# Designs tried in a protein design run: peptides against a protein of PDB entry 4A54. Part 97

Target 1, 94 residues: chain A of PDB entry 4A54
Amino acid sequence: MSVADFYGSNVEVLLNNDSKARGVITNFDSSNSILQLRLANDSTKSIVTKDIKDLRILPKNEIMPKNGTKSPSTNSTKLKSAETYSSKNKWSMD

## One batch from the design tools (peptide; made by RFdiffusion4, then SolubleMPNN)

Design b2_p28_7_s1
Fold by OpenDDE base, seed 1:
Structure b2_p28_7_s1 (fold): chain B 94 residues (1-94), chain A 28 residues (1-28)
Amino acid sequence: as target 1 above (94 residues)
Amino acid sequence: SAEEELGEKLLKSLEELKEEKEKEKEEK
């Protein structure tokens, strides 16, 4: 089962520093091993997977504080292709 | 891999959530 199968799930993440984060899984960056959560304030938190001690999927009935903002109709805002910042690491070998 | 480990944690948590829901149904 892939991490992508859990997109849209509400989770509580326990970090190695014993802090907690709660949010909806929106993305996983496999290249950098980064889990992205959308928080209750609509901000995004990026968590490095190595810093995750444990996680819990929350029941759907746990009302994330619906800020009464209407789920913006998923207007298919075209996921603008994350411009591959080709950080050309010019490793100039001297 | 880190992705596999995260996937396993997610799967485990899903199983735990299913078990909790089953217990709640048996108590009702």
Scores: peptide ipSAE 0.489, ipTM 0.833, DockQ to the pose 0.439
Fold by OpenDDE base, seed 4:
Parts: sequence; structure tokens; C-alpha cells
Structure b2_p28_7_s1 (fold): chain B 94 residues (1-94), chain A 28 residues (1-28)
Amino acid sequence: as target 1 above (94 residues)
Amino acid sequence: SAEEELGEKLLKSLEELKEEKEKEKEEK
């Protein structure tokens, strides 16, 4: 199963140093083995996978302290493939 | 791989969460 299947899940991460982090899984960088969590204060925390001792998915009813910010309707901004307009700047040499 | 290990941890946690929810339903 891919880590991407868990995007949007609220998790508690126990680190090897016995510290804990809570947040929503927003991304995983496979190249660098980094898990990204969105925290309750809307900041992003990056965690190296090797530092993760354990992980727990939290039930949906476990109230992350809602800072009253309206759930921004994640408008799925379709990543419009930026058509690289190869503007061939024809440098007309005069 | 690190991704596989993380995926396994996530899957295990999901299974545990499902089991907990099933127990809560049986107690109601």
C-alpha cells in the first residue's frame, strides 16, 4: 500500500527521541524519505522516516484544536500541466 | 525501503483503528 493512500489522515507520530507530533499527512517525499504533516497551527512539519518509531492514525472525531478557520474547500486545483510555452525568443540579430 | 516501512506502520495503525471501532460498536 502506498503512503499516498493515507494523505489527509490525521496521525500521531512517535519519534525515536520519544517526542510526539500530531498532524494531517499532506505529502511524502520518497526521494528523501520525508513525511510532511500539517499541524494544528497550519504550519508544516517535515519528519524523516528513519526517526519514526511508531505511528497512529487518529479517529476523525478526535478534535484537532480547530482554529476556527473554515475548512478551505480544497479546490482540487488541477495541476494544470504548465505547458512550457517554449517561447522561442527568436533573437533577431540585426 | 523507508517508504515500505512507513506504509506498513500506517496499514497496521489503520487495522488497529478498525478493530477499535468494531469493539465500540459491539459495546453499544
Scores: peptide ipSAE 0.490, ipTM 0.833, DockQ to the pose 0.461
Fold by OpenDDE base, seed 5:
Structure b2_p28_7_s1 (fold): chain B 94 residues (1-94), chain A 28 residues (1-28)
Amino acid sequence: as target 1 above (94 residues)
Amino acid sequence: SAEEELGEKLLKSLEELKEEKEKEKEEK
């Protein structure tokens, strides 16, 4: 089972410093071992997995106040293809 | 791996949540 199977789950994370974070799992970066949570205020929190002491999945009925903040639409920055301005240097041969 | 450890924690928590829901259904 992958971490991706839990995307969209509301979780409470207990950190090694005994602080807690609550949010929805939005992403996991396997290369950096970072769990990303969306918090109730629509901010994002990145947590290094080594700092996680424990976690629990919260029941769906615990409605985090849906501040309807739009998931940041990944503005696909349309890499404007560099229009190769073909400078036709018309070299006038005489 | 760190991913595997996190996955195991998530799976364990899911199992616990299922057990709690089953108990709540049996008590109603």
Scores: peptide ipSAE 0.482, ipTM 0.833, DockQ to the pose 0.440
Fold by OpenDDE base, seed 2:
Structure b2_p28_7_s1 (fold): chain B 94 residues (1-94), chain A 28 residues (1-28)
Amino acid sequence: as target 1 above (94 residues)
Amino acid sequence: SAEEELGEKLLKSLEELKEEKEKEKEEK
């Protein structure tokens, strides 16, 4: 089972400094060993895996307190595929 | 690996959550 199988899970992370973070798992960077959480305020927190002492998955019914922050419309910036206009150099054979 | 260790912690937590839910059903 991969960490990716838990994307979207609400978790409480206990850090080595005894601080706690709660959020939804959004990403894991395997290259840097970084777990990314989305917090209740829609901010993101990056946690180095080595700093995690313990972790628990929270029940789905535990309503993350929706602080009434307006869902920022994730403007999917459609990366306009730069249509490489192949400028057909119309070589006019005169 | 760090990923494997994190995966194991997640899996363990999922199992614990399932057990807690089963106990709550048996007590009702």
Scores: peptide ipSAE 0.490, ipTM 0.833, DockQ to the pose 0.469

Design b2_p28_7_s2
Fold by OpenDDE base, seed 4:
Structure b2_p28_7_s2 (fold): chain B 94 residues (1-94), chain A 28 residues (1-28)
Amino acid sequence: as target 1 above (94 residues)
Amino acid sequence: SLEEELGKKIKESLEKLKKEKKEEKKKK
């Protein structure tokens, strides 16, 4: 299953550091394994997939929180190169 | 691959949500 099948979906991402991010999936950089979320403030957060511990789809009627939580990911209007972190990857690269 | 696993997890979450909604409707 490809991530592209879920573009436009509202999701909550749980990171390995137990921080959370909520947003709409706008893009996925397969080369760098970076998931892009549009946040409630219309900014874009880039999350390195290896830092993702869990992900869930939010109900359509659930509102996106405007108040963000601490995250190791960076905000950008465009995709950037993936950063390396010491966090464990929940998913295999295989 | 990591992308496929992520996609699978998203799909599973979506299907779970759909199931929960159907079950809730049946109880009403």
Scores: peptide ipSAE 0.354, ipTM 0.744, DockQ to the pose 0.495
Fold by OpenDDE base, seed 5:
Structure b2_p28_7_s2 (fold): chain B 94 residues (1-94), chain A 28 residues (1-28)
Amino acid sequence: as target 1 above (94 residues)
Amino acid sequence: SLEEELGKKIKESLEKLKKEKKEEKKKK
């Protein structure tokens, strides 16, 4: 059974640090083991699978509380996409 | 694999939710 079978499901994720995240499963990166959740404010949160202590599916009618709880500042390590600077070395041989 | 473990956790949660809904309907 793949994580993809649950895309669109509303879930509550309990992390190893005892913080919680609620959102809709939008994607799973199998290469990096990263679960992506769409939050109530339409932002996306990426969670490393190893940091997940527990996960539960929420009933469809459960309104995602706009809990102003301090979302831990996930240091979005911007994976600097290696811009392959195509150095067009136009070596014009003359 | 980590994906398999996560998939298992999600599945277990789904089955629990289904069971709870079934039990709630039987009490009603």
Scores: peptide ipSAE 0.355, ipTM 0.742, DockQ to the pose 0.417
Fold by OpenDDE base, seed 1:
Structure b2_p28_7_s2 (fold): chain B 94 residues (1-94), chain A 28 residues (1-28)
Amino acid sequence: as target 1 above (94 residues)
Amino acid sequence: SLEEELGKKIKESLEKLKKEKKEEKKKK
């Protein structure tokens, strides 16, 4: 089952450190296993999946963070691929 | 996969919520 099936769901996430986060599931980065939540203040929180102890879906009657207008797609700052500076130490053998 | 595990947890939570709502409707 894909996390994408639950985009737009309001959830409470319990972290391994017993802290809690509440928000709407907006994205999941499969490559890095990062869950993104939109919080009540329209900010975004990224949570590493391994740090999630438990998750519950909240009833719709709980004040869903207002359908914030689609924040303009902040240009995916291309995570500059860490240019592996392969410092090819050209061992210039002279 | 971690994604599949997370998806499963979310699904289980959803099914629990549906069950609770059904039980609440039966008590009213």
Scores: peptide ipSAE 0.366, ipTM 0.751, DockQ to the pose 0.499
Fold by OpenDDE base, seed 3:
Structure b2_p28_7_s2 (fold): chain B 94 residues (1-94), chain A 28 residues (1-28)
Amino acid sequence: as target 1 above (94 residues)
Amino acid sequence: SLEEELGKKIKESLEKLKKEKKEEKKKK
């Protein structure tokens, strides 16, 4: 079972610092091990997996973050890993 | 509860992906 199977689920995350975050799972970055939650205010919170102490799914009847209008798929700015595109300016002087 | 089971599965999935990533980085 992949994390993608849980996209759209409302969850409560308990962090190692004993703080809590509630939101809908929108994405998981496997390369960085980062869970992304959409919060009630439509902001996105990124949580590093190692900082998660516990996680539970919330019942559907609990305050679903208002289906805010699908904010246009903000182009997942692929955090372009600063691949230093060394733009080798191949100045081919023809 | 079903919710508790699903929560465990999510957590397990996250930890699995974390381990796989660490292993991949060690091979590069």
Scores: peptide ipSAE 0.286, ipTM 0.705, DockQ to the pose 0.052; fails the geometry check

Design b2_p28_7_s3
Fold by OpenDDE base, seed 5:
Structure b2_p28_7_s3 (fold): chain B 94 residues (1-94), chain A 28 residues (1-28)
Amino acid sequence: as target 1 above (94 residues)
Amino acid sequence: DKEKELGEKILKSKKELEKEKEEKKKKE
């Protein structure tokens, strides 16, 4: 079963540091094993699968409480977008 | 396969939620 089968599902993610994140599953990066959640404030949170201790699907009617749970400072490792610098090697044929 | 493992966790949670909903309907 693919994570894509659950896009749009509201979930609570328990992390290995015992912090929790709530959001809607919007994407999964298979190359990096990263789960993307849309949070109640319309921001996106990226979670590495190895950091997930547990996951629970929430009922559709549960209003995501805006509770200011201390978002653990996830060191957003800036996924260096591999700017594929398409080095246009202009092959100057001299 | 990390994606498969995560998918299985989500599926398990979904099945548990469905079971809880069915049990609530039977008590009603």
Scores: peptide ipSAE 0.498, ipTM 0.838, DockQ to the pose 0.498
Fold by OpenDDE base, seed 2:
Structure b2_p28_7_s3 (fold): chain B 94 residues (1-94), chain A 28 residues (1-28)
Amino acid sequence: as target 1 above (94 residues)
Amino acid sequence: DKEKELGEKILKSKKELEKEKEEKKKKE
């Protein structure tokens, strides 16, 4: 079963340090095993799966962080294209 | 597979939540 099947679910995550995080599952990075939660303040929290002790789904009637349709700010990692300063030193032959 | 393990945890929790909801409905 994929974590993607639960995108949009409100969850409480119990961490190995006994701290809790509550948020909506927004993404899962399979390469790094990172669960991404949207928190009540619309911030995102990334949690490494190995740090998760337990997880529970919360009822929908519990205060879902307001669906502020804020479009995921595409962190356009401006790959600053390395301006290859091809300084073509045109060797002017005299 | 860590993703699979996490998915199974979420699924288990979902099933438990659904059972709790059904039990509450039967008592009303």
Scores: peptide ipSAE 0.506, ipTM 0.840, DockQ to the pose 0.502
Fold by OpenDDE base, seed 3:
Structure b2_p28_7_s3 (fold): chain B 94 residues (1-94), chain A 28 residues (1-28)
Amino acid sequence: as target 1 above (94 residues)
Amino acid sequence: DKEKELGEKILKSKKELEKEKEEKKKKE
């Protein structure tokens, strides 16, 4: 199962140092195994998966960080897909 | 795979939460 299936879920993360973080799952970096949480103050916290001791989903009725109606600004930061302009050098064979 | 492991932890927690909600609803 992918972490992406749980985007938008409110979670409490217990870290190996016994600290806790609460936030909404916004992203997962598969390359670096980093979980991203949006916190109550709208900041983003990145947590390395190896530092996670435990995780629980919180009920929707628990004080979700105020969904500031910021619509997920799909700031689709268009990762400018490096359009690999395949410069197909059309070698015109004359 | 660390992603799979994390996904399984989240799924387990979700299932536990759903069971708790169903039990509360049956007592109501």
Scores: peptide ipSAE 0.503, ipTM 0.837, DockQ to the pose 0.531
Fold by OpenDDE base, seed 4:
Structure b2_p28_7_s3 (fold): chain B 94 residues (1-94), chain A 28 residues (1-28)
Amino acid sequence: as target 1 above (94 residues)
Amino acid sequence: DKEKELGEKILKSKKELEKEKEEKKKKE
């Protein structure tokens, strides 16, 4: 099961230093093992997985301020489809 | 695999939360 299956979940993360962070799971960097949380102030906190002691999912009924899920606007960079202008060189056979 | 381990922790927490909700509903 991937961390991506839990995107959008509100969690409390207990760190190895006994500090706590609360936020919504927004991303996971598999290459660096970094969990990204969106906090109540709309900032993003990056947490290295090795620093996580424990994690708890919070019930939905806790009125988290609807921080507007800025869905990452996938700026669909319109890959300008290079219109391959097939210049049909009409070889005029005279 | 650190991602798998973290995923398993999250899943465990979710299951525990669901059990707690079910137990509260049975007492109501």
Scores: peptide ipSAE 0.501, ipTM 0.839, DockQ to the pose 0.545

Design b2_p28_7_s4
Fold by OpenDDE base, seed 1:
Structure b2_p28_7_s4 (fold): chain B 94 residues (1-94), chain A 28 residues (1-28)
Amino acid sequence: as target 1 above (94 residues)
Amino acid sequence: SSEEELGKKIKESLEKLKKEKELKKKLK
């Protein structure tokens, strides 16, 4: 099942260190296995999936952080393509 | 996959929440 099916859900995440995070699921990075939560202060917390011990969906009646904040246009920071330093191995063929 | 496992955990939590809500409705 895709995590994307639950975008916008309010969740409480229990981490392996027994700390808790509460927020709305906003994104999942499949390449790095990172869950992104929007917190009550409108900040974003990134959690590595391997650090998640448990997760619960919160009832809608719990104060959801108001949806009003425009998703900050993630300025696609153009990941400057790591200039492959073509180490021109000058193989000086003798 | 890690995503599939996480998705499963979320789904299981949702089903638990639904069951709890149904039980509360029956008790009222």
Scores: peptide ipSAE 0.418, ipTM 0.803, DockQ to the pose 0.528
Fold by OpenDDE base, seed 5:
Structure b2_p28_7_s4 (fold): chain B 94 residues (1-94), chain A 28 residues (1-28)
Amino acid sequence: as target 1 above (94 residues)
Amino acid sequence: SSEEELGKKIKESLEKLKKEKELKKKLK
């Protein structure tokens, strides 16, 4: 069963640390097992599947509360974007 | 796979939601 079948669904994710995230499923990275949610503020949250304790689909009519509750800033490990080293072909003709 | 497990969890949640909606319709 593919996670892609549920793209666009509004979900509440319960994490292993008992924090909750609400958002729309926008993507799933199968290579890294990362679920991407678009939050109410249009930001994107990436969640590692192993950190998910439970998940529920929300009814379409549930207004995502804008409650700015400071969810503790989980240290976004900066996935170092692989800087595409543009190999400058310095073809130095000697 | 982790994807399959997550997909299963999502599906199970969807089925629970459907059943809840059906029950609410029967009670109204």
Scores: peptide ipSAE 0.418, ipTM 0.802, DockQ to the pose 0.522
Fold by OpenDDE base, seed 3:
Formats: sequence, structure tokens, C-alpha cells
Structure b2_p28_7_s4 (fold): chain B 94 residues (1-94), chain A 28 residues (1-28)
Amino acid sequence: as target 1 above (94 residues)
Amino acid sequence: SSEEELGKKIKESLEKLKKEKELKKKLK
């Protein structure tokens, strides 16, 4: 199972030092084993997986103060493939 | 892998949450 399947989930992370962090899973760096959480203040916290003692998914009804940051509508910039109009300059040798 | 272990923990938490919700629904 991939951690990516749970992107966007609200979680509470219990660390080995008994501190807690709450946020939305935004990314996982597999190379460095780092979980990234977006916190309520819109900051990002990076947590090394080895420091995680436990993790729980929070119910949707727990009022995380949604600072209504509009999820930036990823305007899928339709990369208009530059149709390279190869204008075949038909050099009419007349 | 560390990723697999973390994924397992997340999944287990999700299944616990689902079971709790189902139980609460049956009691109402």
C-alpha cells in the first residue's frame, strides 16, 4: 500500500518524544522517509518516519479550523502542444 | 520498507475508524 493513497487525509501523528502533530498528509518522500503535513496555520511540517510512534486518521467532522484557503484550483494549464506548424516552404522552383 | 510500514499504520487506523462508525450507526 502506498502512502499516496491517503493524501488529503487529516491525521494525528504521535511522535516518539510523545509530542503530537495534526495536519493533512500532503506528501511523502520515499528516498528520505519523510512525511509532510500541512498544519492548521498552513505551514508545512516534515516528520521523519522513524520518529513516528503512532498515527490515526481523524474523522471529517472534527472541525479543523479550515482557514478557508481556497485549494488553488490547479488550473491545468493545458500545455497547448505548440503545434509546430512545419510550414513546408514549398520552394516553387520556377 | 519504512513507507510500507507507515502505509500499514494508516490503513489500520482507517479500518478502526470505519468499524467504530458502523457500530455507532447500529446503536442508533
Scores: peptide ipSAE 0.416, ipTM 0.801, DockQ to the pose 0.553
Fold by OpenDDE base, seed 4:
Structure b2_p28_7_s4 (fold): chain B 94 residues (1-94), chain A 28 residues (1-28)
Amino acid sequence: as target 1 above (94 residues)
Amino acid sequence: SSEEELGKKIKESLEKLKKEKELKKKLK
């Protein structure tokens, strides 16, 4: 079964060092066996699969801070190179 | 593969969660 089938799921990961991480599954790198989680602070944590002791899906009612992540319809947005729109906000001071 | 093993762990967790929800419904 593919990890991709569970993208968007809230999970708790127990690591081999007995530390825990909670987040939403955002990606899996099959080449390097790395699971990516979006954390409550909107940062991304990468976890090597070999370091995972156990994993559980969290029920929807466990209040992770609802950042209203609209389920992005997985349209394969090709990683277009983030052209840094340097919007120079010219603050015209009068 | 490591991906298949991880996928299996996630699936097993989902099944446990479903069973727990069903049990909670029977107890209410």
Scores: peptide ipSAE 0.412, ipTM 0.802, DockQ to the pose 0.576

Design b2_p28_8_s1 (from b2_p28_8, 11 letters changed)
Fold by OpenDDE base, seed 1:
Structure b2_p28_8_s1 (fold): chain B 94 residues (1-94), chain A 28 residues (1-28)
Amino acid sequence: as target 1 above (94 residues)
Amino acid sequence: KKEEEELEKKTKELKEAIEKELKKQEEK
């Protein structure tokens, strides 16, 4: 199993500073220890793996509230908006 | 529950994949 097998997966990353990032895995640079996420705003966030406290794969069906920009339905798993989820670590998957 | 378990499994596999690829670079 390689990280590339998970490209296109929606993930939530909990950082050491207790901030969260949500996005689609677009790349992993093992040489530099960088995980790249495409965020809901189509920006790319590079995360150093050492700064990752935890991560989880999100269900595909997590309907991001459609803020009205119909990005075309490419099978892009609906990235839930990177709401700065405040520090309540409710990693509770319902 | 089954879908959650599958996601948990995939999450574990992803974590292991990251760790494995990082370890391979350190051995180089």
Scores: peptide ipSAE 0.617, ipTM 0.908, DockQ to the pose 0.682
Fold by OpenDDE base, seed 4:
Structure b2_p28_8_s1 (fold): chain B 94 residues (1-94), chain A 28 residues (1-28)
Amino acid sequence: as target 1 above (94 residues)
Amino acid sequence: KKEEEELEKKTKELKEAIEKELKKQEEK
């Protein structure tokens, strides 16, 4: 299995600085150790894998950036701005 | 939930895929 098999997956990334990033995996550069995410605002964030503390795949029904495939207009709950999700450690998947 | 278990499994597979690809680059 390759990382490319997960392109288009929505992920939440916990960084070593306890910040979080959420987006769709668009690319993985193994040579430079960079994971690229498309964010809700259609911007691209490059994350160095060494800075990743943890990651999880999110359900498909969660907020995908609009510009991809016409997922039916499910209620784009505006991903509120990167609220610094406070340090609550529990990656509790409800 | 079955869906949560599937997501956890996929997450593990993604992590393993990242590690494997990084390791392959280190071995070059």
Scores: peptide ipSAE 0.635, ipTM 0.909, DockQ to the pose 0.622
Fold by OpenDDE base, seed 5:
Structure b2_p28_8_s1 (fold): chain B 94 residues (1-94), chain A 28 residues (1-28)
Amino acid sequence: as target 1 above (94 residues)
Amino acid sequence: KKEEEELEKKTKELKEAIEKELKKQEEK
């Protein structure tokens, strides 16, 4: 079993400084010993495994308060192609 | 209780997976 099998799992991490972090496992860098969590505010927190005192997987139904980061409505600014109205300067040579 | 036991099991498996992957990097 690999850590990748747990990507998307909600976890609570207890750090050595007795602080807690909660988030979804998004990545694990075994070379650098870094566990990456996506937090409720959609930010990413990198945690060095040596700083982890304990961790637990949380139930799926534990609603992380979605700080409603409004999905940036990709206002597809329809670049209205500025129809360059070619003002036909009708040079009437009279 | 059964759900809690499953989460505990998965937690253990995750911890073991982390440890295993870290050890593999130390052996390279």
Scores: peptide ipSAE 0.645, ipTM 0.909, DockQ to the pose 0.492
Fold by OpenDDE base, seed 2:
Structure b2_p28_8_s1 (fold): chain B 94 residues (1-94), chain A 28 residues (1-28)
Amino acid sequence: as target 1 above (94 residues)
Amino acid sequence: KKEEEELEKKTKELKEAIEKELKKQEEK
């Protein structure tokens, strides 16, 4: 089995400094001992394997926590549906 | 429990794959 068989897998990496990285495995460079992850913000993080304390594969359904960069509030322009108040002209016939 | 066991197995396989590929480069 090769590391390439796991490309596209979502992983959590625990580093020697006790920091964590979560991302999808995009590449492994065995010559330079580098694991590449695509993060939730679409950036790429290169991790040297010697800095990895532990790693685990995550379930497919685990939503990678978006680091709280404020998604630009898509101002959902609440198209106020113009309630066409059909003014029922009550034609009072006399 | 079964899904967790499968993920644990895959995790082990990934770790072994990394170690194996690194070792092959050191022998070169």
Scores: peptide ipSAE 0.645, ipTM 0.909, DockQ to the pose 0.557

Design b2_p28_8_s2 (from b2_p28_8, 12 letters changed)
Fold by OpenDDE base, seed 1:
Structure b2_p28_8_s2 (fold): chain B 94 residues (1-94), chain A 28 residues (1-28)
Amino acid sequence: as target 1 above (94 residues)
Amino acid sequence: SEEEKEREKLTEELRKALEEILKEQEKK
């Protein structure tokens, strides 16, 4: 499988410096081995793969950042469609 | 749960995919 098969997956990444990043995989730069995560604040974090100590895919029920690009459903693996949790933008227009 | 096992499997596959890329780069 390629890293691209995991685009749209919500992951937690533990870095070698013991910091953690949580976000949706949006891209992977194969030339530089850089994993790009979209964070909850809609910013993008670039992580060099060699700096990753550990990672895990988070359950779909965990709050994904709102603008979840549909994971390209590659046909074969029954990756149960990440139900786009419609983040109810509770626009509290008070 | 079965779902957790699937997620663990997918996690492992992602790890393998990343590791493979690192190994390929080290050979260059």
Scores: peptide ipSAE 0.536, ipTM 0.878, DockQ to the pose 0.739
Fold by OpenDDE base, seed 5:
Structure b2_p28_8_s2 (fold): chain B 94 residues (1-94), chain A 28 residues (1-28)
Amino acid sequence: as target 1 above (94 residues)
Amino acid sequence: SEEEKEREKLTEELRKALEEILKEQEKK
C-alpha cells in the first residue's frame, strides 16, 4: 500500500519530542518524506516522517472539526474551444 | 471490536508504507 491510500484519514501522530498532533492526512511528499496534516483549525502541519515515534488512525466518528474541505470545485474551466473565427478575408479582387 | 481490529490493521499498513519509503531513501 502507498501513503496516498490513506489520504483523508484522521490520524494521531506522536512525535519523538513527545508532542502529539491530530489531523487529516492531506498530502505526502515522497521526496522529502513529509506528511502533511490538516489540523482542527484548518491550518496545515508538515511532519517529517523520521520524527514520528508512533501513529494511529482515529475512528471516523471522532468529531473532526468541520474543516470544510472545499471539495475542489472542479472548475471545469470549460476550455472554451477558441473558435478560431477564421476571418475569411474575402479578398474581393474587384 | 471488529472495527477496532480493522483500524489497527490499517494503522499497521500505514506504518509499513512510511517505513518502506524511509528505507528506500536511505539506499539513495
Scores: peptide ipSAE 0.560, ipTM 0.879, DockQ to the pose 0.609
Fold by OpenDDE base, seed 3:
Structure b2_p28_8_s2 (fold): chain B 94 residues (1-94), chain A 28 residues (1-28)
Amino acid sequence: as target 1 above (94 residues)
Amino acid sequence: SEEEKEREKLTEELRKALEEILKEQEKK
């Protein structure tokens, strides 16, 4: 199995300095042995594999705190329905 | 749980995949 088979997996990585990183595996640089994670803030963190002390795949249901990207408030531009003034041309046929 | 066992299995497979690449690179 290749590392690429795990792209899109949410992982927790424990580094040798006892720091932790959580993110989705987006890429692996095989030439440099660098694992790339997309973090909750949409930034990318590059981790050298040799610096990894431990890792685990997280459950799919662990909602990474989506930074509340404010859904672009669809400014529902209330298109003021231009009241088509139906000019009732009362053609009074006298 | 069965789900936990599957995650553990997948985790181990990922670890092995990374280790294999490191070993291959050390040989070069």
Scores: peptide ipSAE 0.568, ipTM 0.879, DockQ to the pose 0.636; fails the geometry check
Fold by OpenDDE base, seed 4:
Structure b2_p28_8_s2 (fold): chain B 94 residues (1-94), chain A 28 residues (1-28)
Amino acid sequence: as target 1 above (94 residues)
Amino acid sequence: SEEEKEREKLTEELRKALEEILKEQEKK
């Protein structure tokens, strides 16, 4: 089975730095082993496969959380503290 | 659920596909 068979699948990727990305697999660069995800904000994230710690396919009906990234209105200087949503999503492999 | 098992299976297949590519690249 090839990675291309999973194009259009919604996935959650856990990276080696413990950050998470959620998106739809749109492409895979086999030469560089780069997985491309379309994110909820319609941007594309490129992930090097070696940086993937874990991944899972999400159910089709799981609405990608609209990360309502409120466009930080550029003008307001308020350094809103990046609330590190340490979503300890305990990947319970239990 | 059966659906969850299928999703787990597909996840494992995707993982294997990625791992295979990495292994092939390391041999080059």
Scores: peptide ipSAE 0.562, ipTM 0.877, DockQ to the pose 0.619; fails the geometry check

